# Peptides against a protein of PDB entry 3ZN8: the designs that were tried, part 45

Target 1, 125 residues: chain A of PDB entry 3ZN8
Amino acid sequence: LEEYDKIQKKMEDVMEGKGKLTLRDVYAQIIALRKMGPLSKVLQHIPGLGIMLPTPSEDQLKIGEEKIRRWLAALNSMTYKELENPNIIDKSRMRRIAEGSGLEVEEVRELLEWYNNMNRLLKMV

## One batch from the design tools (peptide; made by RFdiffusion4, then SolubleMPNN)

Design b2_p15_8_s3 (from b2_p15_8, 11 letters changed)
Fold by OpenDDE base, seed 2:
Structure b2_p15_8_s3 (fold): chain B 125 residues (1-125), chain A 15 residues (1-15)
Amino acid sequence: as target 1 above (125 residues)
Amino acid sequence: DKERALLELLTSFLR
């Protein structure tokens, strides 16, 4: 609970400062969540989530952990300008990020698509 | 509560 509250507070500070979600914010939140431990432990610290969502299998947790590592690699391969303004990431930038992170271009595209979807959803909340 | 929503969305995607 204490670590969760810390994450929430940090997120509030970020959202109050920028008014919109950026990939820099996503990066910061992933790092904050990772401080709670593996994905399984993180999920246990999220109140109400176990009621709203089914408990993931061990295999799903492993897949999730791998996805986190891959996304962090992609984010670490982005420039500050790209993290702050992800909409500038074109095909050339995606290819560079993919090469720099050891990912497929499609995996970088998936991250960006997720970001766009999440940003849209947050505007509704 | 955007902060909680973001955390939940991130978590749901990772599941």
Scores: peptide ipSAE 0.134, ipTM 0.692, DockQ to the pose 0.483
Fold by OpenDDE base, seed 1:
Structure b2_p15_8_s3 (fold): chain B 125 residues (1-125), chain A 15 residues (1-15)
Amino acid sequence: as target 1 above (125 residues)
Amino acid sequence: DKERALLELLTSFLR
């Protein structure tokens, strides 16, 4: 519960324009969520989820857990500067990150695209 | 809105 509240507060700060979402923030949030247990358990702590979204199947949860694992590998292969300012990640940096994490370059690109989309979403809220 | 944003962040891993 404490970790959930910290994540919520951070997201509120970003939404209010008091902060910017970085990949460092994403990393910290994922780690905090992992302390709460598996994704299924985390989702149970989110009020209103059952009203807003259908209950995920076991297979969907497994896919989600695998994606989290892969993204953590990518994030662990980034430098501090890249985590704080993902916009500096060019093709060369993406290839290095992919190689260091054992991922395809396309998977690293997917993470960055997700991050960019999330920032756009937060600016609209 | 804040709850929705957090939900989107978390559930994006499922998609």
Scores: peptide ipSAE 0.132, ipTM 0.688, DockQ to the pose 0.358
Fold by OpenDDE base, seed 3:
Structure b2_p15_8_s3 (fold): chain B 125 residues (1-125), chain A 15 residues (1-15)
Amino acid sequence: as target 1 above (125 residues)
Amino acid sequence: DKERALLELLTSFLR
C-alpha cells in the first residue's frame, strides 16, 4: 500500500507537469498489486475493467501471471539510473537486461514501449 | 482516473 501511494502521488505530479512516472514507480506498483494476490484477484479491484475488457480465461490469467514475472525479472535486472530514466536504455543496456533476466531483447523492448505509452497516456488523463 | 488508466493499460498488455 505504501508503494501504491507513492505511485499515486507520482502520477499526480505527472498530471501537474512536475515530473514523469518512472520504471521504479512501475516496479513499485507491480509489487503492490502482487501483494493483493493472484492476477485474478487484482483484476477484481480495477473499476470498469469488466465493462471495457472481456473477462480473462484461466489460460489468459496464467499467461498474464507469467508476463508479470518476466517483467519483474527485467526490472530487477535494471540499474537504479535505468529505472529512474528508462530513456537511457540503449541497445547495449537492453541486451544486458535481457541476458540478466533470461528474456529476449524483444521482451525488454516491449516493456519499454509499454512504459512510454503509459507515460503518454498519463499526461493526457 | 490515472490509476484506472494505468491498471487498464497494464491489463491490456498482460493479455
Scores: peptide ipSAE 0.133, ipTM 0.695, DockQ to the pose 0.465; fails the geometry check
Fold by OpenDDE base, seed 5:
Structure b2_p15_8_s3 (fold): chain B 125 residues (1-125), chain A 15 residues (1-15)
Amino acid sequence: as target 1 above (125 residues)
Amino acid sequence: DKERALLELLTSFLR
């Protein structure tokens, strides 16, 4: 609970423009959420989600679980330096991460693009 | 704010 609270506080600071989201933060948050169980159980514990988002189908939940698994594999294949500063991930690093995680290079690129988009959105809030 | 951040992250995984 204490670790989760620290992650949430940092996320709040990022949302307020007081901090920067790193892939380390993303990793920590995913791990914290996984302690609640499968994605379906996690979603049930979020108040107001049913108002903001339609209830996902079973197939959507399976796709979401697979995506989480694949992204965790990629994150586990990154160095601490890469997790803290993803901007250093060049083509060579991306290929290494893909090979180490059993992913295609395009999947690693997708994760990085998602991260960049997330940071852009957080700066607009 | 915390809830919103979590929702945004989770929503992105479902896409």
Scores: peptide ipSAE 0.131, ipTM 0.679, DockQ to the pose 0.373

Design b2_p15_8_s4 (from b2_p15_8, 10 letters changed)
Fold by OpenDDE base, seed 3:
Structure b2_p15_8_s4 (fold): chain B 125 residues (1-125), chain A 15 residues (1-15)
Amino acid sequence: as target 1 above (125 residues)
Amino acid sequence: KRKSALLQLLYDFLS
């Protein structure tokens, strides 16, 4: 899983203050990880996760899997410029992305908010 | 086994 390792290294670099995480990186990692199978199987491949976090219920896994599918739809509706520079996504762009992905604008906003929070968190570590 | 910081964050967000 060369692509997985590449993206994982980038995540680690960002946590160390090197470079920045983009939605392109997020998208690429989700795709790479999904090659391992459903969310349940993917989580089993994360060392120490079972120790740090409780095992999710089947219902939680279903919700998570659906959320990932919806976010991928949104990401697939973004331009390369938007993926590389999510900060350029204004209300007009969000509406276009939502319409193109079959999502509500609020769902697109939620994805962007999650990204922003994650990026801030990684830089604080 | 491989670690994924992104998946850990995703889990935290979805849980």
Scores: peptide ipSAE 0.123, ipTM 0.662, DockQ to the pose 0.317
Fold by OpenDDE base, seed 2:
Structure b2_p15_8_s4 (fold): chain B 125 residues (1-125), chain A 15 residues (1-15)
Amino acid sequence: as target 1 above (125 residues)
Amino acid sequence: KRKSALLQLLYDFLS
């Protein structure tokens, strides 16, 4: 919970044009959220989410859990430098990360794309 | 307290 709040504050700062959200921050938040339980329970703890977003099906939750597990594996295979500055991750680094995590390169690319999209959105809101 | 933007984006990406 403490780590979660820290990351939330950082996200707010980024939204205000202060600082940068890194994959290290993403990793920390995922870990913090995982302490709350499986994805289904995590979603239940987000106030107003059920009102604003459709409730995912059980199958979607299972898929989501697997995706999170895979992304964590990828993040665990990244260097500190990569986590802090994801833009340095080139094709060679992606291959290494994929091999180290047992993932396809495309899955690593997907994570990075998601991160980039997230950063763009945070700066817009 | 703001909702977790990360979680929301994660939801959108995974859904």
Scores: peptide ipSAE 0.127, ipTM 0.670, DockQ to the pose 0.391
Fold by OpenDDE base, seed 4:
Formats: structure tokens, sequence, C-alpha cells
Structure b2_p15_8_s4 (fold): chain B 125 residues (1-125), chain A 15 residues (1-15)
């Protein structure tokens, strides 16, 4: 839980305009959250989530678990430099990451798009 | 207890 708290604090700092959220931070948080168990168990530990978001179906949870697994594979295939500065990931790097992780390039792009959207959102808050 | 923004965004993305 200590690791989780540190990463959560990092996110809060970014929201306050301090620092930058990186894929390394994302990776670390996913790993920390995975220690709490499957996605269903993790979601149960988030206070107020049930009020803000609908309860996912069993199928949605399965899809979510698979997506997380695939994203972790992608993250594990990235260099430290890429994790710290995802903006350097060009088409060649995406292809390498995809091949190394057994994913489609589009899946790697999806992860990066999600990250970019999240980073923008955090900075707007 | 702290709210995980990452998980919420992840959930939204996967939903």
Amino acid sequence: as target 1 above (125 residues)
Amino acid sequence: KRKSALLQLLYDFLS
C-alpha cells in the first residue's frame, strides 16, 4: 500500500501542476493495484466509485483484466527512456514494442493515446 | 481513503 500511496501522491502533485505523470508512474500504479487482487477486488477498494461509475459486468471485468495484462506486456517492452518520456515513441518504437510484447501496433497506440488523454486531463484539473 | 484517478480513468476507458 505504500507504493500505491506514493503513486497516488504523484498524481495529486501533477494535478497541482507539479511534475509530470509518466508511463513509469502508470506501470508502478498498475503493479501496486494488482497486489490487491483482480480488477473486481481493486474496484471495490475505491471509495465512492460505485456512486460515480456503474458496476461492471463479469464480462467487462474479464475484458478489463485482459487489457491490463496486455498493457503490462507493452510497458514491460519499453525502455526506461520511453517510460519516462513517452513522447519519443514514434512508429518505429511502437512497432518494436508491439513485436516484443506480442501485441498489435494499434494496441500500443491505444495505450499511448490513453496516457496522453489522462495526462491532459490531470493537468486541466 | 484516497481515490485512484488512474483506476477511474482506466475503468472509463474500458467501459
Scores: peptide ipSAE 0.136, ipTM 0.671, DockQ to the pose 0.348; fails the geometry check
Fold by OpenDDE base, seed 1:
Structure b2_p15_8_s4 (fold): chain B 125 residues (1-125), chain A 15 residues (1-15)
Amino acid sequence: as target 1 above (125 residues)
Amino acid sequence: KRKSALLQLLYDFLS
């Protein structure tokens, strides 16, 4: 839980404009959350989530778990420099990452787009 | 317990 708290603080710092969220941070967050158990159990530890968002169905949870597994595969195929500076990931790097992780290039792109959107949202909050 | 913004965003992305 110590690592989890550090990551949460990092995210809070980003929201306050005191830092930048990297894919390394994302990776660490996912790993920390995975230690809590399956996605269904993890979601139960988020206060207010049930009030803000509808309860996911079993099928939605399965899809979510699969997506997390795929993203972890992609992250495990990235270099340290790419994790720290995702903006350097060009088409060539995406292809390498996809090949190394056994994913489609579009799946890697989806992860990067999600990351970019998340950073934008965090800065607006 | 602290909320996870990443998890919330992940949930939003997948929902």
Scores: peptide ipSAE 0.126, ipTM 0.666, DockQ to the pose 0.317

## One batch from the design tools (peptide; made by RFdiffusion4, then SolubleMPNN)

Design b2_p16_1_s1 (from b2_p16_1, 10 letters changed)
Fold by OpenDDE base, seed 2:
Structure b2_p16_1_s1 (fold): chain B 125 residues (1-125), chain A 16 residues (1-16)
Amino acid sequence: as target 1 above (125 residues)
Amino acid sequence: SEFERRVLELLEAKLK
């Protein structure tokens, strides 16, 4: 819960232009979310909300978990400098990260693109 | 070994 609160504050700060979302923040967020479990499962314990929320299939949950695991592997293969400033990650760095994490380069690119899109979205608000 | 050296170099780079 403490980690979750820190992440929320960080996101708010970024939205207010008081900071930059980094891959380090992404890593922390993933870890915090995994500790809490899927939000959908948490919300299902709230009376009345479980009826209104679509429950992902078990297969969808497994696919999502695998994707997160793969992204964590990529993040664990990045240097501190790369985590702090993902913009320095060029093709050579992507290849190294992919090899170190057992991923395809395209998967690393997908993670970076997701990050970039998220960062842009936060700055637009 | 050369392998061990390479691993150490990568770890050092990660800490920077």
Scores: peptide ipSAE 0.017, ipTM 0.475, DockQ to the pose 0.020
Fold by OpenDDE base, seed 3:
Structure b2_p16_1_s1 (fold): chain B 125 residues (1-125), chain A 16 residues (1-16)
Amino acid sequence: as target 1 above (125 residues)
Amino acid sequence: SEFERRVLELLEAKLK
């Protein structure tokens, strides 16, 4: 929970232009979410949170978990500089990361695209 | 070998 609060604060800072979202932040967020996995399932069953989040099927949950694991592998294959400044990740770096993590280059690209989109969204708020 | 090349590439990447 403490980690989650830190992540939330970081997101708020980015929204206010006081900070920059990095892949290190993404890593921390993923880890926090995984730790809260069982709790998140419980929260989905709390009436009144209004968003009938379609309970992903068990199969969808497994697919999502595998995707997250793959992203973690990619993140673990990045250098500190890349994690702190993902913009430096060129095609060569992306290929290296993919090979090091056992992923397709496209999967690494997808992670970076997700990051970029998230960063854009946060800046728009 | 390709293996050696890859190892060198990884080492180089970590230094950058």
Scores: peptide ipSAE 0.018, ipTM 0.487, DockQ to the pose 0.020
Fold by OpenDDE base, seed 5:
Structure b2_p16_1_s1 (fold): chain B 125 residues (1-125), chain A 16 residues (1-16)
Amino acid sequence: as target 1 above (125 residues)
Amino acid sequence: SEFERRVLELLEAKLK
């Protein structure tokens, strides 16, 4: 609960333009999600985002869970600087992260794209 | 060991 509250506060700060969402925040959120349930349930607690999230089917939840596990591996292969400032992750860094996590480079790119989209969304709400 | 030293160096680099 304490970790979740920290995540929520961070999201609120970003939405108010007082902070920046980082992959460190994403990591914390994923860990919390594994305890609390699917990402959609956690994001529903973020004002303005809950109404935009569909309820996934059971099969979609399983696929999502596997994807999250893979993303955790990628995040665990990142440096602190990369987690704090994902924009520094170039092709060389992506390749290193992919190799270290057993992922394809495209999967790492997808994670970063997701992060960028989420960050944009939070700033618009 | 040399292996342990390399691991520590990697960890230090990861924290930076």
Scores: peptide ipSAE 0.015, ipTM 0.441, DockQ to the pose 0.021
Fold by OpenDDE base, seed 4:
Structure b2_p16_1_s1 (fold): chain B 125 residues (1-125), chain A 16 residues (1-16)
Amino acid sequence: as target 1 above (125 residues)
Amino acid sequence: SEFERRVLELLEAKLK
């Protein structure tokens, strides 16, 4: 919960122009979500909340978890400079990250695109 | 070897 609150505060700071969202922040968010995994399952068993929350099928949860795991592998293959400034990741860096993480280059590109989209959204609000 | 080259590349990348 404390980690989640920190992430929310960071997002708020970025929205207010007081900070920059980095892939390090993304990493923290992913870890927090994984820690909430059991809690999310508990929440699904609470009557009413399961109706309000999109309850992905167990299969969808597994697919999502695998994707997140793959993204974590990519993040773990990045340098500190890349994590702090993802915009420096060129084709050569992307290929290196992909090879180091056992991913396809396209999967790394997808992660970066997601980051860029998220960053744009936060700046627009 | 190709392996050695790759290792060196990775090390150089981590230093940058």
Scores: peptide ipSAE 0.017, ipTM 0.475, DockQ to the pose 0.020

Design b2_p16_1_s2 (from b2_p16_1, 8 letters changed)
Fold by OpenDDE base, seed 4:
Structure b2_p16_1_s2 (fold): chain B 125 residues (1-125), chain A 16 residues (1-16)
Amino acid sequence: as target 1 above (125 residues)
Amino acid sequence: SEFEQRVLQLLIAKKE
């Protein structure tokens, strides 16, 4: 919960123009989400909340968890400069990250696209 | 080996 609150505050700061969202922030968010995994499952069993919250199937949860693990592998294969400034990640860097993480280049591209979209949305709010 | 060279390159890149 404390980590989650820090991430929310960071997102608010970025929306207010007080900071920049980085892939380090994304990493922290993913870790916080994983730590909340058991709690999220508990919340789904609370009457009324399970109706209001999307209840993904167990298979969808597994697919999501695998995707998150793959993204973490990519992030762990990035340099500090890349994590801080993802815009420097060119085709050569992206290929290196993919090879280092055991991912396809397209999966690394998908992560970067997701980051770029999220960063754009936060700046528009 | 090609593997060792690749590992070395990754380590060098990580320090930058």
Scores: peptide ipSAE 0.018, ipTM 0.518, DockQ to the pose 0.021
Fold by OpenDDE base, seed 5:
Structure b2_p16_1_s2 (fold): chain B 125 residues (1-125), chain A 16 residues (1-16)
Amino acid sequence: as target 1 above (125 residues)
Amino acid sequence: SEFEQRVLQLLIAKKE
């Protein structure tokens, strides 16, 4: 509960322009998500909502879990400076992260692009 | 061990 409150407060601060979303925040969110499981499964335990929400197929869940594992590997291969300031990640750093995590460079780029897009979207709200 | 030294170096690099 305490970790969820911290994540929520951080998200609120970012949306209000008082804070910045970092990859450290993303890491914390991924860990929290894995502990809870898919939000759809959580919502299924709420009376009346479980019947109305589509459940992802088992194959879709497995694909999602694999993607999350790959992103965690990339994040675990980053330095604290990179996690706090992802904009410093150049081609050399990206290659190091890819090699350290067993990912393709393009997969690391995809994570960074996702982060940048998310951060832009949050600033527009 | 060489393995332990490498792990330590990676941890130091991560703190930077």
Scores: peptide ipSAE 0.018, ipTM 0.504, DockQ to the pose 0.021
Fold by OpenDDE base, seed 1:
Structure b2_p16_1_s2 (fold): chain B 125 residues (1-125), chain A 16 residues (1-16)
Amino acid sequence: as target 1 above (125 residues)
Amino acid sequence: SEFEQRVLQLLIAKKE
């Protein structure tokens, strides 16, 4: 819960223009979500909450988990400078990250595109 | 070892 509060505060700060969302923040969010994974499953068993929480199919959960695992591998292969300033990631860096993480270059590109889209969305609010 | 050198290089690169 404390980790979630920190993440929410960071998101609020970014939305208010007081900060920049980085891939480090993304990493922290993913880790927090994974830690809460068991808790979310417990909450799904609480009557009435299942109506509020879209229950993805087991297959969708597995697909999502694998995607997150791959993105974490990419993030773990980035430098601190890259995590803080993803805009410096050129084709050469992207290839290095892909090779280091065992991913395709396109998967790294997808992560960066997702980050850029999210960052744009947060700045519009 | 070559492995240790590679790990060291990765750690140095990550610190930058």
Scores: peptide ipSAE 0.018, ipTM 0.511, DockQ to the pose 0.021
Fold by OpenDDE base, seed 3:
Structure b2_p16_1_s2 (fold): chain B 125 residues (1-125), chain A 16 residues (1-16)
Amino acid sequence: as target 1 above (125 residues)
Amino acid sequence: SEFEQRVLQLLIAKKE
């Protein structure tokens, strides 16, 4: 709960233009989401909320979980400077991260693209 | 070993 509150405050600061979302923040969010996994399932069973939350198929959940695991491996292979400033990650850094995490370079690029899109969305809200 | 040196460099880089 304390970690969730920190993440929420950070998101609010970014939305207000007082801060920047980093990959460290993304990492914290992923970890918090994984810890709340059972709670998320409980919320899906609340009548009325299930209509608004598309229930992913069990297969989609498994695919999503594997994707998250792979992204965590990439994040764990990044330097502190890269986590704080993802824009410094060039092709050489991406290759290093991919090799260190057992991923394809394209998967690292996909993570960075997702981050960039999320950061843009938060600035628009 | 070259491998150990590379690992050490990665650890140093991660602390920066």
Scores: peptide ipSAE 0.018, ipTM 0.524, DockQ to the pose 0.021

Design b2_p16_1_s3 (from b2_p16_1, 6 letters changed)
Fold by OpenDDE base, seed 1:
Structure b2_p16_1_s3 (fold): chain B 125 residues (1-125), chain A 16 residues (1-16)
Amino acid sequence: as target 1 above (125 residues)
Amino acid sequence: SEFEERVLQLLIAKKR
């Protein structure tokens, strides 16, 4: 619960323009979510919500878990400077991260694109 | 060891 409160506060601070979402924040969020288990398992314990939310198929959960695991490998291969300032990640850095994580360069690009989209969305609110 | 030195260099590089 304390980890979630920190993540929520960080998101609120970013939405208020008091901070910047970083890949370190993303990393913390992913870890916190994994500790709670699949959101579907959390939501199924809430009466009535399990009926209203399309529960992802077990296969979709597995695909999502694999994607998250791959992104965690990429994040673990980043420097502290890169995690704090993802905008410094050039083609050379992307290749290094990909090689270090056992990913394709395109998968690292996808992670960065996702981050950029999230960061834009949070700034628009 | 050469391995320990390599790990140390990686840690230093990650901190920078």
Scores: peptide ipSAE 0.019, ipTM 0.477, DockQ to the pose 0.020
Fold by OpenDDE base, seed 4:
Structure b2_p16_1_s3 (fold): chain B 125 residues (1-125), chain A 16 residues (1-16)
Amino acid sequence: as target 1 above (125 residues)
Amino acid sequence: SEFEERVLQLLIAKKR
């Protein structure tokens, strides 16, 4: 819960222009979501919440979990400078990250594109 | 080896 509150506050600060969302923040968010994994299952068992939340099928949850695991591998293969300033990640860095994480370059590109889209959305609000 | 030196440089670069 405390980690989740820190992430929410960070998102609010970024929306207010008081900071920059980094891949370190993304990493923290992913870890918090994984820690909430049991809690999300508990929430699915709360009558009424399962109707309001499109309960992803167990297969969709597994696919999502595997994608998150792959993104964590990519993040763990980044340098501190890359995590803090993802915009410095060129084709050479992207290839190195892919090789170090056992991912395709396209998967690393997808993560960076997701980050860029999220950062744009937060700045527009 | 050239490989070990490259790995070392990558590790140093990861901390900077």
Scores: peptide ipSAE 0.017, ipTM 0.489, DockQ to the pose 0.020
Fold by OpenDDE base, seed 5:
Structure b2_p16_1_s3 (fold): chain B 125 residues (1-125), chain A 16 residues (1-16)
Amino acid sequence: as target 1 above (125 residues)
Amino acid sequence: SEFEERVLQLLIAKKR
Protein backbone atom coordinates (compact mmCIF):
# COMPACT_ATOMS: atom_id res chain seq x y z
CA LEU B 1 0.00 0.00 0.00
CA GLU B 2 2.76 2.47 0.88
CA GLU B 3 4.55 1.81 -2.42
CA TYR B 4 1.33 2.43 -4.37
CA ASP B 5 0.84 5.75 -2.58
CA LYS B 6 4.40 6.79 -3.52
CA ILE B 7 3.81 5.90 -7.18
CA GLN B 8 0.49 7.76 -7.23
CA LYS B 9 2.05 10.86 -5.63
CA LYS B 10 4.89 10.74 -8.17
CA MET B 11 2.40 10.56 -11.05
CA GLU B 12 0.46 13.49 -9.59
CA ASP B 13 3.67 15.54 -9.22
CA VAL B 14 4.58 14.84 -12.88
CA MET B 15 1.07 15.74 -14.06
CA GLU B 16 1.31 19.02 -12.11
CA GLY B 17 4.74 19.73 -13.66
CA LYS B 18 6.47 19.45 -10.23
CA GLY B 19 8.36 16.25 -11.01
CA LYS B 20 9.81 13.94 -13.65
CA LEU B 21 8.90 10.31 -14.21
CA THR B 22 12.08 8.19 -14.12
CA LEU B 23 12.88 4.56 -14.90
CA ARG B 24 13.31 4.09 -11.14
CA ASP B 25 9.63 5.01 -10.81
CA VAL B 26 8.86 2.53 -13.61
CA TYR B 27 10.78 -0.18 -11.74
CA ALA B 28 8.82 0.50 -8.55
CA GLN B 29 5.55 0.40 -10.52
CA ILE B 30 6.42 -2.95 -12.15
CA ILE B 31 7.29 -4.48 -8.76
CA ALA B 32 4.07 -3.13 -7.25
CA LEU B 33 1.98 -4.45 -10.16
CA ARG B 34 3.60 -7.90 -9.87
CA LYS B 35 2.73 -8.04 -6.17
CA MET B 36 -0.87 -7.07 -6.90
CA GLY B 37 -1.10 -9.33 -9.97
CA PRO B 38 -2.73 -8.45 -13.30
CA LEU B 39 -5.10 -5.47 -12.99
CA SER B 40 -7.87 -7.66 -14.42
CA LYS B 41 -7.47 -10.11 -11.50
CA VAL B 42 -7.53 -7.24 -8.99
CA LEU B 43 -10.65 -5.77 -10.58
CA GLN B 44 -12.29 -9.23 -10.51
CA HIS B 45 -12.31 -8.95 -6.71
CA ILE B 46 -14.45 -5.80 -6.99
CA PRO B 47 -18.14 -6.79 -6.95
CA GLY B 48 -19.85 -5.97 -10.25
CA LEU B 49 -16.64 -5.21 -12.23
CA GLY B 50 -15.22 -8.73 -12.64
CA ILE B 51 -18.02 -9.87 -14.94
CA MET B 52 -17.55 -6.85 -17.27
CA LEU B 53 -13.78 -7.17 -17.81
CA PRO B 54 -12.27 -9.57 -20.33
CA THR B 55 -9.94 -12.06 -18.68
CA PRO B 56 -6.66 -12.45 -20.58
CA SER B 57 -6.00 -15.99 -21.77
CA GLU B 58 -3.37 -18.00 -19.89
CA ASP B 59 -1.07 -17.61 -22.93
CA GLN B 60 -1.49 -13.80 -22.92
CA LEU B 61 -0.66 -13.73 -19.18
CA LYS B 62 2.51 -15.78 -19.79
CA ILE B 63 3.59 -13.49 -22.68
CA GLY B 64 2.98 -10.42 -20.49
CA GLU B 65 4.90 -11.94 -17.57
CA GLU B 66 7.86 -12.77 -19.84
CA LYS B 67 7.92 -9.19 -21.21
CA ILE B 68 7.89 -7.80 -17.65
CA ARG B 69 10.73 -10.17 -16.64
CA ARG B 70 12.78 -8.92 -19.63
CA TRP B 71 12.12 -5.26 -18.76
CA LEU B 72 13.15 -5.92 -15.14
CA ALA B 73 16.38 -7.49 -16.41
CA ALA B 74 17.05 -4.38 -18.52
CA LEU B 75 16.29 -2.05 -15.58
CA ASN B 76 18.56 -4.11 -13.30
CA SER B 77 21.37 -3.67 -15.88
CA MET B 78 21.07 0.15 -15.82
CA THR B 79 23.12 2.51 -13.64
CA TYR B 80 21.45 4.82 -11.11
CA LYS B 81 22.28 7.77 -13.43
CA GLU B 82 20.55 6.03 -16.34
CA LEU B 83 17.50 5.14 -14.21
CA GLU B 84 17.20 8.76 -13.04
CA ASN B 85 17.99 10.33 -16.45
CA PRO B 86 17.07 7.86 -19.22
CA ASN B 87 17.80 10.53 -21.86
CA ILE B 88 21.57 9.91 -21.35
CA ILE B 89 21.19 6.36 -22.71
CA ASP B 90 23.01 6.42 -26.05
CA LYS B 91 23.66 3.53 -28.47
CA SER B 92 26.69 2.35 -26.47
CA ARG B 93 24.71 2.31 -23.22
CA MET B 94 21.77 0.53 -24.91
CA ARG B 95 24.14 -2.17 -26.20
CA ARG B 96 25.69 -2.64 -22.74
CA ILE B 97 22.24 -2.88 -21.15
CA ALA B 98 21.09 -5.37 -23.79
CA GLU B 99 24.18 -7.57 -23.35
CA GLY B 100 23.91 -7.42 -19.54
CA SER B 101 20.21 -8.36 -19.59
CA GLY B 102 20.32 -10.98 -22.38
CA LEU B 103 18.04 -8.82 -24.57
CA GLU B 104 18.19 -7.52 -28.11
CA VAL B 105 19.05 -3.81 -28.47
CA GLU B 106 15.61 -3.38 -30.06
CA GLU B 107 13.93 -4.61 -26.85
CA VAL B 108 15.86 -2.01 -24.81
CA ARG B 109 14.85 0.64 -27.36
CA GLU B 110 11.20 -0.44 -27.02
CA LEU B 111 11.38 0.02 -23.22
CA LEU B 112 12.87 3.53 -23.66
CA GLU B 113 10.25 4.47 -26.27
CA TRP B 114 7.49 3.26 -23.94
CA TYR B 115 8.99 5.38 -21.14
CA ASN B 116 9.24 8.46 -23.39
CA ASN B 117 5.63 8.05 -24.55
CA MET B 118 4.38 7.60 -20.97
CA ASN B 119 6.30 10.70 -19.83
CA ARG B 120 4.78 12.75 -22.70
CA LEU B 121 1.25 11.57 -21.88
CA LEU B 122 1.62 12.46 -18.17
CA LYS B 123 2.77 15.99 -19.11
CA MET B 124 -0.25 16.50 -21.42
CA VAL B 125 -2.88 15.63 -18.79
CA SER A 1 38.44 -13.30 -4.83
CA GLU A 2 39.25 -11.45 -8.05
CA PHE A 3 35.70 -12.19 -9.15
CA GLU A 4 34.19 -10.72 -5.95
CA GLU A 5 36.34 -7.60 -6.31
CA ARG A 6 35.21 -7.15 -9.92
CA VAL A 7 31.56 -7.51 -8.86
CA LEU A 8 32.10 -4.91 -6.11
CA GLN A 9 33.65 -2.51 -8.65
CA LEU A 10 30.64 -2.98 -10.95
CA LEU A 11 28.25 -2.30 -8.05
CA ILE A 12 30.17 0.86 -7.10
CA ALA A 13 30.10 2.01 -10.74
CA LYS A 14 26.35 1.31 -10.93
CA LYS A 15 25.66 3.48 -7.85
CA ARG A 16 27.59 6.41 -9.38
Scores: peptide ipSAE 0.018, ipTM 0.481, DockQ to the pose 0.020
Fold by OpenDDE base, seed 2:
Structure b2_p16_1_s3 (fold): chain B 125 residues (1-125), chain A 16 residues (1-16)
Amino acid sequence: as target 1 above (125 residues)
Amino acid sequence: SEFEERVLQLLIAKKR
């Protein structure tokens, strides 16, 4: 819960132009969401809430969980400087991160593209 | 080993 509140505050600060979303913030968010995983499953069993939450198929949940695991491996292979300023990640850094995480370079690029898109969206609000 | 020490130094440098 405390981690979740810190993430929400960080997102609000970024939306207000008081900060920048970093890959460190993304890492913290993924960890918080994983800790809430059991709670989200409990909420799906509450009558009436399950009608409003599209229940992803079990297969979609597995695919999403695998993707998150792969992104965590990439993030764990980044340096602190890269996590704080993802814009320094060039082709050589992407290759190193991919090799260190057991991913394809394209998967690291996809993570960075997702981050860049998210950071742009937050600045547009 | 020298290899283990080099890996450790890289891990320390990662946090900086």
Scores: peptide ipSAE 0.017, ipTM 0.476, DockQ to the pose 0.020

